# Peptides against a protein of PDB entry 3C2G: the designs that were tried, part 24

Target 1, 209 residues: chain A of PDB entry 3C2G
Amino acid sequence: IRTFDLLGLLLHDSDAIDGFVRSDGVGAITTVVQYPNNDLIRAGCKLLLQVSDAKALAKTPLENILPFLLRLIEIHPDDEVIYSGTGFLSNVVAHKQHVKDIAIRSNAIFLLHTIISKYPRLDELTDAPKRNRVCEIICNCLRTLNNFLMMWIPTPNGETKTAGPNEKQQVCKFIEIDILKKLMSCLSCEGMDTPGLLELRSTILRSFI

## One batch from the design tools (peptide; aimed at target 1 N91 R143 E199)

Design b2_p16_4 (made by RFdiffusion4)
Pose (drawn by RFdiffusion4):
Structure b2_p16_4 (pose): chain A 208 residues (1-190, 192-209), chain P 16 residues (1-16)
Amino acid sequence: IRTFDLLGLLLHDSDAIDGFVRSDGVGAITTVVQYPNNDLIRAGCKLLLQVSDAKALAKTPLENILPFLLRLIEIHPDDEVIYSGTGFLSNVVAHKQHVKDIAIRSNAIFLLHTIISKYPRLDELTDAPKRNRVCEIICNCLRTLNNFLMMWIPTPNGETKTAGPNEKQQVCKFIEIDILKKLMSCLSCEMDTPGLLELRSTILRSFI
Amino acid sequence: SATRLEAAKMAAHNAA
């Protein structure tokens, strides 16, 4: 845990996190967090979140790491882990087609739907720290969804990709009535929460 | 580390 904390302090900028990724740091973190201990898991995921915007992640073999992290997000009961994992997912799929492909094959879009759906409306959360966390989590999920949807929107540049039935059923779940009600309620609930502005802006983008 | 985490968050925001 202290090693994770120290690496977190050392990796202050882009060159440092890229150096860590080229040294197989992401693979190391994911291997270590297989140990069933929540403090250790929370610490490892915090560091993964920190290095998630690394461009070197375009070169790292993610065929095994990514499905493992999706499974962890699916079953781990604590919000800090979900926060870190979905934050990492949002950055790691950004600008990387083959990484989006890995995520789709592991049902990443279906998982985003499940994560958003499990939480009550933001107006039903009393403690401010927790409400802000759920808000950032939903925000992370929708940002991940938006990074996927770019593939299938006609671009005059000429890269009109066709969605397979697998991608189709996952994306279409986001027009089911239950999640639309929840998403529209985040847009209008009446809430002093620092993450609310960015959440509402991201929701509008998801509908667009 | 907090500044680094904010940079990673802004990167996700701009990418989306």

Design b2_p16_4_s1 (made by RFdiffusion4, then SolubleMPNN; from b2_p16_4, 9 letters changed)
Fold by OpenDDE base, seed 2:
Structure b2_p16_4_s1 (fold): chain B 209 residues (1-209), chain A 16 residues (1-16)
Amino acid sequence: as target 1 above (209 residues)
Amino acid sequence: SEARLREAEQAGLEAA
């Protein structure tokens, strides 16, 4: 725990972060968070989030890391773990087709739906810190989903990758009434990425409707 | 369809 806190304090610039990543720092974190200590898991996931936009990650194999992290998020009903994990996911898949593929194969779309489905509507949360954290988690999920869907938008030349039937089915779950009610409740939340939500809506329409 | 989505969104807004 103290080690992760110290590392977090040392990573103040992009060069330091890149150095950590190049030294297999992500692998080290994933090894440590395998132990059943909630504080350790929280600290480790937070550190993952802090390094999630590092340029050096482009050269880091994520085939083992992403499935593990996704499983961790799935089984730990901890807002801090989920926040950090979904934040990590959203950043690492951005502009990286191969990483998106790994995540999708690891059932990421379904997981995102599960996360949103398990949380109450934002207007039902009276505690402001809790509401804000849940809002951030949902934003991470929606941003990640949008990044996935962008793979299936036609390019200017009309070429595009086609989503599989399972992926299409999973995406369609996000336009069902129950999930939409939750998403609509987000629009009134201060700090919600409303433009991002609207972008996702547009992307869904362009891809599947 | 877009129409179905709009209907569902409207229902969601009304329920919010």
Scores: peptide ipSAE 0.224, ipTM 0.824, DockQ to the pose 0.024
OpenDDE base, seeds 1, 3, 4, 5: peptide ipSAE 0.191, 0.188, 0.120, 0.194; ipTM 0.806, 0.805, 0.764, 0.802

Design b2_p16_4_s2 (made by RFdiffusion4, then SolubleMPNN; from b2_p16_4, 10 letters changed)
Fold by OpenDDE base, seed 5:
Structure b2_p16_4_s2 (fold): chain B 209 residues (1-209), chain A 16 residues (1-16)
Amino acid sequence: as target 1 above (209 residues)
Amino acid sequence: FEAQLERARQAGLDAA
């Protein structure tokens, strides 16, 4: 735990973060958080989030890491772990097709739906810190979904990747009224990436046309 | 809880 805190302090610039990732830092963290210690898991996932935008992740083998992380955030009860894990996922899939493919093969789309579904409506949360954290988690999930959906939107030029039937079925779950209400509720949260949420809304609509 | 984490670990290994 203290080691992760120290690492978090040392990894304060992009070059240091990238160096850590090139040295298999993500694999090291992932190995450590496989032990049943909630404090360690929380600290490790927080550190994962901190390094999740590193350029070196494009060259990091994530075939073992992503499926583990996805299962972790599926089952872990701590919102801080879910926040960090979904944040990591949303960042790591960005601009990396091979990472998106790994995540999708690991049932990430369905997992995103599951995570959003397990939380109450934001208007039912009276505690502001809790509400904000839940909103951030939902936003992370939706941002990740947006990154997936963009792969299947027809472009004027080039061959468009087609979603498989399973992926299409999973995506269809996001037009459920409860999911849409949660999306809309996130737009009302202070400090949220409203432009990103609006982009997602547009992407969802285009994906179903 | 340990069993859950082990399943998560195994999911990573199976995906490799």
Scores: peptide ipSAE 0.034, ipTM 0.687, DockQ to the pose 0.031
OpenDDE base, seeds 1, 2, 3, 4: peptide ipSAE 0.027, 0.025, 0.032, 0.000; ipTM 0.685, 0.673, 0.682, 0.321

Design b2_p16_4_s3 (made by RFdiffusion4, then SolubleMPNN; from b2_p16_4, 8 letters changed)
Fold by OpenDDE base, seed 1:
Structure b2_p16_4_s3 (fold): chain B 209 residues (1-209), chain A 16 residues (1-16)
Amino acid sequence: as target 1 above (209 residues)
Amino acid sequence: MEARLEAARQAGLEAA
């Protein structure tokens, strides 16, 4: 735990972060968080989030790391782990087609729906810190979904990937009334990525209409 | 790589 805290303090600039990632720091963290210690898992996932936008990740094989992380956030009930894990996921899939493919093959779409569905309505959460954290988790999930959906929208040159039937079915779950209400609730929260959520709304509409 | 993985494993054991 203290080691991850120390590393988090040292990784305050982009060069240090890139150096850590080039040194297989992500693999090292994923090895450590395999131990059944909730505080250790929380600290490790937080550190993953801190390095998730590193340029060096483009050269890091994620075929083994990403499925492991997805499984971790699937089975771990801790909001901080889920926040960090979904934040990591949303950052690493951004602008990286091969990472999106790994995530989708690892059942990420269904997992995102499961995570969003797990939480109560934001208006039922009276504790502001808890409500904000839940909103951030939902936003991370929805941002990730947007990145997936964009793969299946035709580009200006007419090229488009085709979603498989299972992927289409999983995506259709996001038009459920409960999910849409949670999306709208997030739009009403202060300090959220409103542009990103609006983009997702637009992407959903374009995907289903 | 292997040395770093072992160091990480050891750190995990110490934290557990």
Scores: peptide ipSAE 0.015, ipTM 0.525, DockQ to the pose 0.027
OpenDDE base, seeds 2, 3, 4, 5: peptide ipSAE 0.007, 0.013, 0.009, 0.007; ipTM 0.392, 0.495, 0.388, 0.395

Design b2_p16_4_s4 (made by RFdiffusion4, then SolubleMPNN; from b2_p16_4, 10 letters changed)
Fold by OpenDDE base, seed 1:
Structure b2_p16_4_s4 (fold): chain B 209 residues (1-209), chain A 16 residues (1-16)
Amino acid sequence: as target 1 above (209 residues)
Amino acid sequence: SEAALQRAREAGLRAA
């Protein structure tokens, strides 16, 4: 735990972050968080979030790491772990097609739906810090979904990938009224990525029309 | 869009 805290303090410099990632730092963290200690898992996932935008991640094999993280955020009860994990996911899939492919093969689309569905309505959360954290988690999931959906929208050159039947079915779950209400609730929260959420709304609509 | 994908990244992560 103390080691992760120390690393977190040191990793405010982009070169240091890249150096850590190039030295298989992500793999090292994922090894440590496999131990059944919630404080350790929380600290490790927070550190993952801190390095999740590193340029060096583009050269890092994530075939073993990403599925593990997805399973962790599927089962772990701590919102801080879920926040860090979904934040990591949203960052690493951005502009990285091969990472998107790994995530999708690992059932990430359905997982995102599961995570969003796990939480109550935001208006039922009276504690503001808790409500904000839940909103951030939902936003992380929705931004990640947007990154996936954009793969299946025609590019300016006319090229487009096609979603498989299972992927399409999983995407259809996001038009459930409960999910849509949560999306709208997030749009009303201060400090949220409103443009990103609006883009997702547009992308979902285009996926069904 | 490229802009949408960029916005999908979390901001201020290193400040945590």
Scores: peptide ipSAE 0.021, ipTM 0.627, DockQ to the pose 0.127
OpenDDE base, seeds 2, 3, 4, 5: peptide ipSAE 0.008, 0.019, 0.016, 0.019; ipTM 0.475, 0.575, 0.554, 0.583

Design b2_p16_5 (made by RFdiffusion4)
Pose (drawn by RFdiffusion4):
Structure b2_p16_5 (pose): chain A 208 residues (1-190, 192-209), chain P 16 residues (1-16)
Amino acid sequence: IRTFDLLGLLLHDSDAIDGFVRSDGVGAITTVVQYPNNDLIRAGCKLLLQVSDAKALAKTPLENILPFLLRLIEIHPDDEVIYSGTGFLSNVVAHKQHVKDIAIRSNAIFLLHTIISKYPRLDELTDAPKRNRVCEIICNCLRTLNNFLMMWIPTPNGETKTAGPNEKQQVCKFIEIDILKKLMSCLSCEMDTPGLLELRSTILRSFI
Amino acid sequence: TTRLEELKETTMEDNL
């Protein structure tokens, strides 16, 4: 845990996190967090969140790491892990088609739907720290969804990709009534929460 | 950490 904390302090900028990624740091973190201990898992995922915007992640073999992390997000009961994992997911799929492909094959879009649907409305959360966390979680999920939807919107540049039935059923779950009600309620609930502005802006983008 | 704070600020700027 202290090693994770120290690496977190050392990796101050882009060159450092890219150096860590080129040294197989992401694979090392994911291997270590297989140990069933929550403090260790929380610490490893915090560091993964920190290095998630690395451009070197375009070169790292993610065929095994990514499905493992999606499984972890699916079953781990604590919000800090979910926060870190969905935050990492949103950056790791950004600008990387082959990584989006890995994520789709592992049902990443279906998982985003499940993560958003499990939480009550933001007005039903009393403690401010927790409400802000759920807010940032939903925000992470929708940012990940938006990074996927770009593939299938007609671009005059000429890269009109066709969605397979697998991608179609996952994306179409986001027009089911239950999630639309929840998403529209985040847009209008009446809530002093620092993440609310970014969340509402991201929601509008998801509908667009 | 400072790095996480910067990452969050950058994400906010991109989104807003």

Design b2_p16_5_s1 (made by RFdiffusion4, then SolubleMPNN; from b2_p16_5, 8 letters changed)
Fold by OpenDDE base, seed 2:
Structure b2_p16_5_s1 (fold): chain B 209 residues (1-209), chain A 16 residues (1-16)
Amino acid sequence: as target 1 above (209 residues)
Amino acid sequence: TERLEKLKEQRRKEIL
């Protein structure tokens, strides 16, 4: 715990973050969060989120790390862990086709739907901090979904990867009325990535047309 | 890509 807090304080510099990632810091964190200590898991996942934008992650093998993190965010009850884990996921899949492929093979699309589905509607949450955290989690999930959908949209200059039948079926679950209502509720939250949610809406439309 | 980097950097500032 204190070590992760100290690392979090030292990781204000992008070169320090890249140095940590190059030294297998992500693998080290994932080893530590395997211990059944919720405070350690929370601190470790927060640190993962802090390094999730590192350029050095481009060279980090995520084949073992990503399936582990997906299992963690599937089962862990703490919203702070889910926030950090979904935030990490959304950042690492943003620029890397290979990481997207690992996530998809690890049932990430279905998991994102499961995560969104388990949370109540934001209008039912009276506690503003909790409501904001739930909104951030949903936005992380939806941003991750957008990054997946973008792979299957024809570009003028490239071979479009085709979604498999299972991926298509899993994507179709995100147009369920409950999921759409949760998406729309996130647009009403102040300080949220409203432009990213609007981009997702456009991406969904382009994926089904 | 530039917009996504701005969002990452904003989140980094919120977490730090």
Scores: peptide ipSAE 0.021, ipTM 0.600, DockQ to the pose 0.103
OpenDDE base, seeds 1, 3, 4, 5: peptide ipSAE 0.016, 0.008, 0.019, 0.012; ipTM 0.530, 0.479, 0.606, 0.497

Design b2_p16_5_s2 (made by RFdiffusion4, then SolubleMPNN; from b2_p16_5, 8 letters changed)
Fold by OpenDDE base, seed 5:
Structure b2_p16_5_s2 (fold): chain B 209 residues (1-209), chain A 16 residues (1-16)
Amino acid sequence: as target 1 above (209 residues)
Amino acid sequence: TERLEELRKKRREEIL
């Protein structure tokens, strides 16, 4: 715990973050969060979020790390862990095709739907801190989905990957009325990435239409 | 979009 907090305090510089990631820092954290200690898991996942935008992650082998983290956020009951884990996922898949492929192969699309489905509607949450955290989790999931969907949108000049039949079926679950209501509720939350959610809405429409 | 970079940018702008 204190070590992760100290590392988090030292990792304010982008070069320091990249140095940590190049030194297999993500693998080291992932090894530590395998211990059944919720405080350690929370602190480790928070640190993962803090390094999740590192450029060095493009050169980091995530084949074992990412499936483990996906399983962790599938089963862990703590919203702080889910927030950090979904935040990590959304950032590491950004602009990294090989990481997107690992995530999709590891059933990430279905997991994102499962996570969003587990949370109540934001209008049912009276506690503002809890409501905001749940909104952030849903936004992280939806941003990750956007990053996947963008791979399958035809570009004027590019070889577009086609989504497989299973991926298409999993994506179709996000047009369920409950999921769409949760998306719309997130647009009403203060301090949320409204542009990113609007981009997702556009991406969904372009993917189904 | 890397959300954490935007959050770091916003926090730097709030401290200044």
Scores: peptide ipSAE 0.024, ipTM 0.587, DockQ to the pose 0.107
OpenDDE base, seeds 1, 2, 3, 4: peptide ipSAE 0.022, 0.020, 0.019, 0.020; ipTM 0.576, 0.550, 0.576, 0.558

Design b2_p16_5_s3 (made by RFdiffusion4, then SolubleMPNN; from b2_p16_5, 9 letters changed)
Fold by OpenDDE base, seed 3:
Structure b2_p16_5_s3 (fold): chain B 209 residues (1-209), chain A 16 residues (1-16)
Amino acid sequence: as target 1 above (209 residues)
Amino acid sequence: TERLEKLREERRKEIL
């Protein structure tokens, strides 16, 4: 715990973060968070989120790390772990086709739906900090989904990847009325990535119409 | 890309 807090205090600039990632810092964190201690898991996932946008991650093998993290955020009960893990996922898949392919093969689309589905409606959450954290988690999931859907939108040059039949079926679950209501509720939350949610809405329309 | 980098930098500042 204190070691991750200290590392978080030392990783203040992009060069330090890139140096940590180049030194297999992500692999080191993922090794430590395999220990069954919730405080350690929380601190480790927070540190993963902190380094999740490092340029050095483009050169880091994620074939073992990403499936492990997906399993962790599937089963872990702590919203802080889910927030950090979904934030990490959203950042690492952005503009990285290889990482998107690993995530999709690791059943990430279904997991995103499961995570969104497990939370109540935001209007049922009276505690503002809890409501905001749940909204952030849903936004992280929906942003990750947007990054996947963008692969299957035809480019002006007529080149498009086709979603497999399983991926298409899993994506179709996101047009469920309860998921759409949660998307719309997130648009009403102050301080949320409203432009990102509007981009997802446009991407959904282009994918399903 | 620039907007995504800005949002990432804002998140770094919230975590620190």
Scores: peptide ipSAE 0.019, ipTM 0.557, DockQ to the pose 0.101
OpenDDE base, seeds 1, 2, 4, 5: peptide ipSAE 0.018, 0.017, 0.007, 0.018; ipTM 0.555, 0.532, 0.424, 0.556; seed 4 fails the geometry check

Design b2_p16_5_s4 (made by RFdiffusion4, then SolubleMPNN; from b2_p16_5, 8 letters changed)
Fold by OpenDDE base, seed 5:
Structure b2_p16_5_s4 (fold): chain B 209 residues (1-209), chain A 16 residues (1-16)
Amino acid sequence: as target 1 above (209 residues)
Amino acid sequence: TERLKELREQRREEIL
């Protein structure tokens, strides 16, 4: 715990973050969060979030790390862990096709739907901190979904990957009325990435339409 | 989009 907090305090510079990631820092954190200590898991996942935008992650082998983190956020009851883990996922897949492929192969699309489905409607949450955290989690999931969907949108000049039949079926679950209501509720939360959610809405429309 | 990059940039703008 204290070590992760200290590392988090030292990792404010982009070069320091990249140095940590090049030194297998993500693998090291992932090894430590395998211990059944919720405070350690929380602190480790928070640190993972802090380094999740590192450029060095493009050269990091994530084949073992990413499936483990996906399983962790599938089962862990703590919203702070889910927030950090979904935040990590959304950032690590950004602009990294090979990481997107690992995530999709690891059933990430279905997991994102599962996470969003587990949370109540934001209008049912009276506690503002809890509501905001749940909104952030849903936004992280939806941003990750956007990053996947964008791979399958035809570009004027590019070989577009086609989504497989299973991926298409999993994506179709996000047009369920409950999921759409949760998306719309997130647009009403203060301090949320409204542009990103609007981009997702556009991406969904272009994917289904 | 890398959300943490945007949040760090926003925090830098708030501190500046």
Scores: peptide ipSAE 0.022, ipTM 0.517, DockQ to the pose 0.111
OpenDDE base, seeds 1, 2, 3, 4: peptide ipSAE 0.014, 0.015, 0.018, 0.015; ipTM 0.490, 0.485, 0.461, 0.447; seeds 1, 4 fail the geometry check

Design b2_p16_6 (made by RFdiffusion4)
Pose (drawn by RFdiffusion4):
Structure b2_p16_6 (pose): chain A 208 residues (1-190, 192-209), chain P 16 residues (1-16)
Amino acid sequence: IRTFDLLGLLLHDSDAIDGFVRSDGVGAITTVVQYPNNDLIRAGCKLLLQVSDAKALAKTPLENILPFLLRLIEIHPDDEVIYSGTGFLSNVVAHKQHVKDIAIRSNAIFLLHTIISKYPRLDELTDAPKRNRVCEIICNCLRTLNNFLMMWIPTPNGETKTAGPNEKQQVCKFIEIDILKKLMSCLSCEMDTPGLLELRSTILRSFI
Amino acid sequence: TAERMKKIREENAEEL
């Protein structure tokens, strides 16, 4: 845990996190967090969040790491883990088609739907720290969804990709009535929460 | 995105 904390301090900038990724740091973190201990898992995921915007992640073999992390997000009961994992997911799919492909094959879009749906409305959360965390989680999920939807919107540049039935059923779940009600309620609930502005802005983009 | 990650790295450094 202290090693994770120290690496977190050392990796101050882009060059450092890229150096860590080129040294197989992401694979190392994911291997270690297989140990069933929550403090260790929370610490490893915090560091993964920190290095998630690395451009070197375009070169790292993610065929095994990504499905493992999606499974961790799916079953781990604590919000800090979910926060870190979905934050990492949103950055790691950004600008990387082959990584989006891996995520789709592992049902990443279906998982985003499940993560958003499990939480009550933001007005039903009393403690401010927890309300802000659910708000940032939902924000992470929708930012990940938006990084996917770009593939299938007609671009005059000429890269009109066709969605397979697998991608179609996952994306179409986001027009089911239950999640639309929840998403629209985040847009209008009445809520002193620092992440609310970014969440509402991201929701509008998801609908667009 | 990069600015947001910079802020996260600064917040982690302050916490630790």

Design b2_p16_6_s1 (made by RFdiffusion4, then SolubleMPNN; from b2_p16_6, 10 letters changed)
Fold by OpenDDE base, seed 4:
Structure b2_p16_6_s1 (fold): chain B 209 residues (1-209), chain A 16 residues (1-16)
Amino acid sequence: as target 1 above (209 residues)
Amino acid sequence: SAEEQQQYIEQLREEL
């Protein structure tokens, strides 16, 4: 715990973050969070989130890291673990086709649907800190979904990856009325990534209409 | 239902 907090305090510089990632720092965190301690798992996942935009991650093999993190999020009902883990996932899949493929093979699409479905509607949450945290989790899930859907949209150059039949079936769950209502509720929350959520709305329309 | 989902997607399209 204290070690991760200290590392988080030292990792304010982009070169220091890149140095940590190049030294297999992400693998080290994932090794430590295998211990059944909730505070350690929270601190480790928060540190993963803090380094999740590092440039050095483009050269880091994530074949063992992503399946482990996805399983961790699946088995831990902790909002702080889910927030940090979905935030990490959203950032590491951005602009990285290979990482998207690992996440999809590791059942990420279904897991993201399960996470969004688990949380109540934002209008049912009267506590502002809890409502904001739930909104951030849903936004992380939906941003990750946008990054997946974008792979299957035709580019002007005619090069498109086709979604497999399993991926299509998993993605079709995101057009459920409950999921779409939660997307719309997130657009009404102050301080959220409104441009990113509007991009997802456009991506959903292009993918399903 | 699938029909209710399609109607909701169409409403989203009209709002964009």
Scores: peptide ipSAE 0.017, ipTM 0.500, DockQ to the pose 0.018
OpenDDE base, seeds 1, 2, 3, 5: peptide ipSAE 0.015, 0.014, 0.017, 0.015; ipTM 0.543, 0.491, 0.550, 0.544; seeds 1, 3 fail the geometry check

Design b2_p16_6_s2 (made by RFdiffusion4, then SolubleMPNN; from b2_p16_6, 12 letters changed)
Fold by OpenDDE base, seed 1:
Structure b2_p16_6_s2 (fold): chain B 209 residues (1-209), chain A 16 residues (1-16)
Amino acid sequence: as target 1 above (209 residues)
Amino acid sequence: SSARQQAYIEQLRAEL
């Protein structure tokens, strides 16, 4: 715990973050969070989120890391772990086709649907800190979904990847009325990534209509 | 998609 908190304080600039990532810091965190301690897992996932936008991650093999993190999020009921892990996933798939492909093969689409589905509606949450954290988790999941859907939208050059039949069936679950209501409820939350949620709304319409 | 899913997507389209 204290070591991850100290590392989080030292990793305050992009060069330090890139240095940590180049030194297999992500692999080191994933090794330590295998210990069954909730506070250690929370601290490790928070540190993963903090380094998740590092340029050095484009050169880091994620084939073993992503499946492990996805499994950790799947089995861990902790909102702080889910927040940090979905935030990490959202950032690492951004602009990286090979990372998107690893995540999809690792059942990320279904997991994201499961995560969104398990949370109550935001209007049912009276506690503002809990409501904000749930909104952030849903936004992380939806931003990751946007990154996946964008692969299957035709470019102006007519080049597009076709979603496989399984991937298409999995993403069709995000047009369920309850998922769409959760998307709309997140748009009503103050201080959220409203532009990113509006982009997803547009992407859903382009993908399914 | 269910008729409700389609109607909600149409509502989302009308809000764009």
Scores: peptide ipSAE 0.020, ipTM 0.587, DockQ to the pose 0.018
OpenDDE base, seeds 2, 3, 4, 5: peptide ipSAE 0.014, 0.019, 0.016, 0.016; ipTM 0.492, 0.579, 0.543, 0.537; seed 2 fails the geometry check

Design b2_p16_6_s3 (made by RFdiffusion4, then SolubleMPNN; from b2_p16_6, 11 letters changed)
Fold by OpenDDE base, seed 3:
Structure b2_p16_6_s3 (fold): chain B 209 residues (1-209), chain A 16 residues (1-16)
Amino acid sequence: as target 1 above (209 residues)
Amino acid sequence: SSAEQQKFIEELRQEL
């Protein structure tokens, strides 16, 4: 715990973050969070989120890291772990086809649907900090989904990845009315990544409906 | 798609 807090204070610039990632810092965190301590897991996942946009992650093998993190998010009821883990996932899959493929093979689409589905409607949440955290989690899940959907949109060059039958069935769940209502509720939240959610709305309406 | 889902999608299209 104290070591991750200290690391989070020291990793305040892009060069320090990139140096940490080049030194297998993500693998080191992933090894430490295998210890069954909730505070350690929370702190480790928060540190993963802090380094999740580092340039050095493009050279980091994620084949063992992503399946482990997805399993961690699946089994932990902690909103801070889910927030940090879904935030990490959304950042690492961005513009990285290989990382998207690892996540999809690791059942990420189904997990993201499950996460969105378990939370109540945002209008039912009276506690503002809780409502904002739930909105951020849903936004992370939906932004990750947008990154996956982009793989199946025809490019002008005629290159289209065909989703397998299982991926198609999983993606069809994200056009359910309850998911679309949650997307719209997140668009109404202040301080959210509204551009990314508007992009997802446009992707769904133009290419999938 | 349910009739309710189709109605909601049409409402979303009008907001674009």
Scores: peptide ipSAE 0.022, ipTM 0.632, DockQ to the pose 0.018
OpenDDE base, seeds 1, 2, 4, 5: peptide ipSAE 0.020, 0.019, 0.021, 0.020; ipTM 0.604, 0.577, 0.624, 0.584

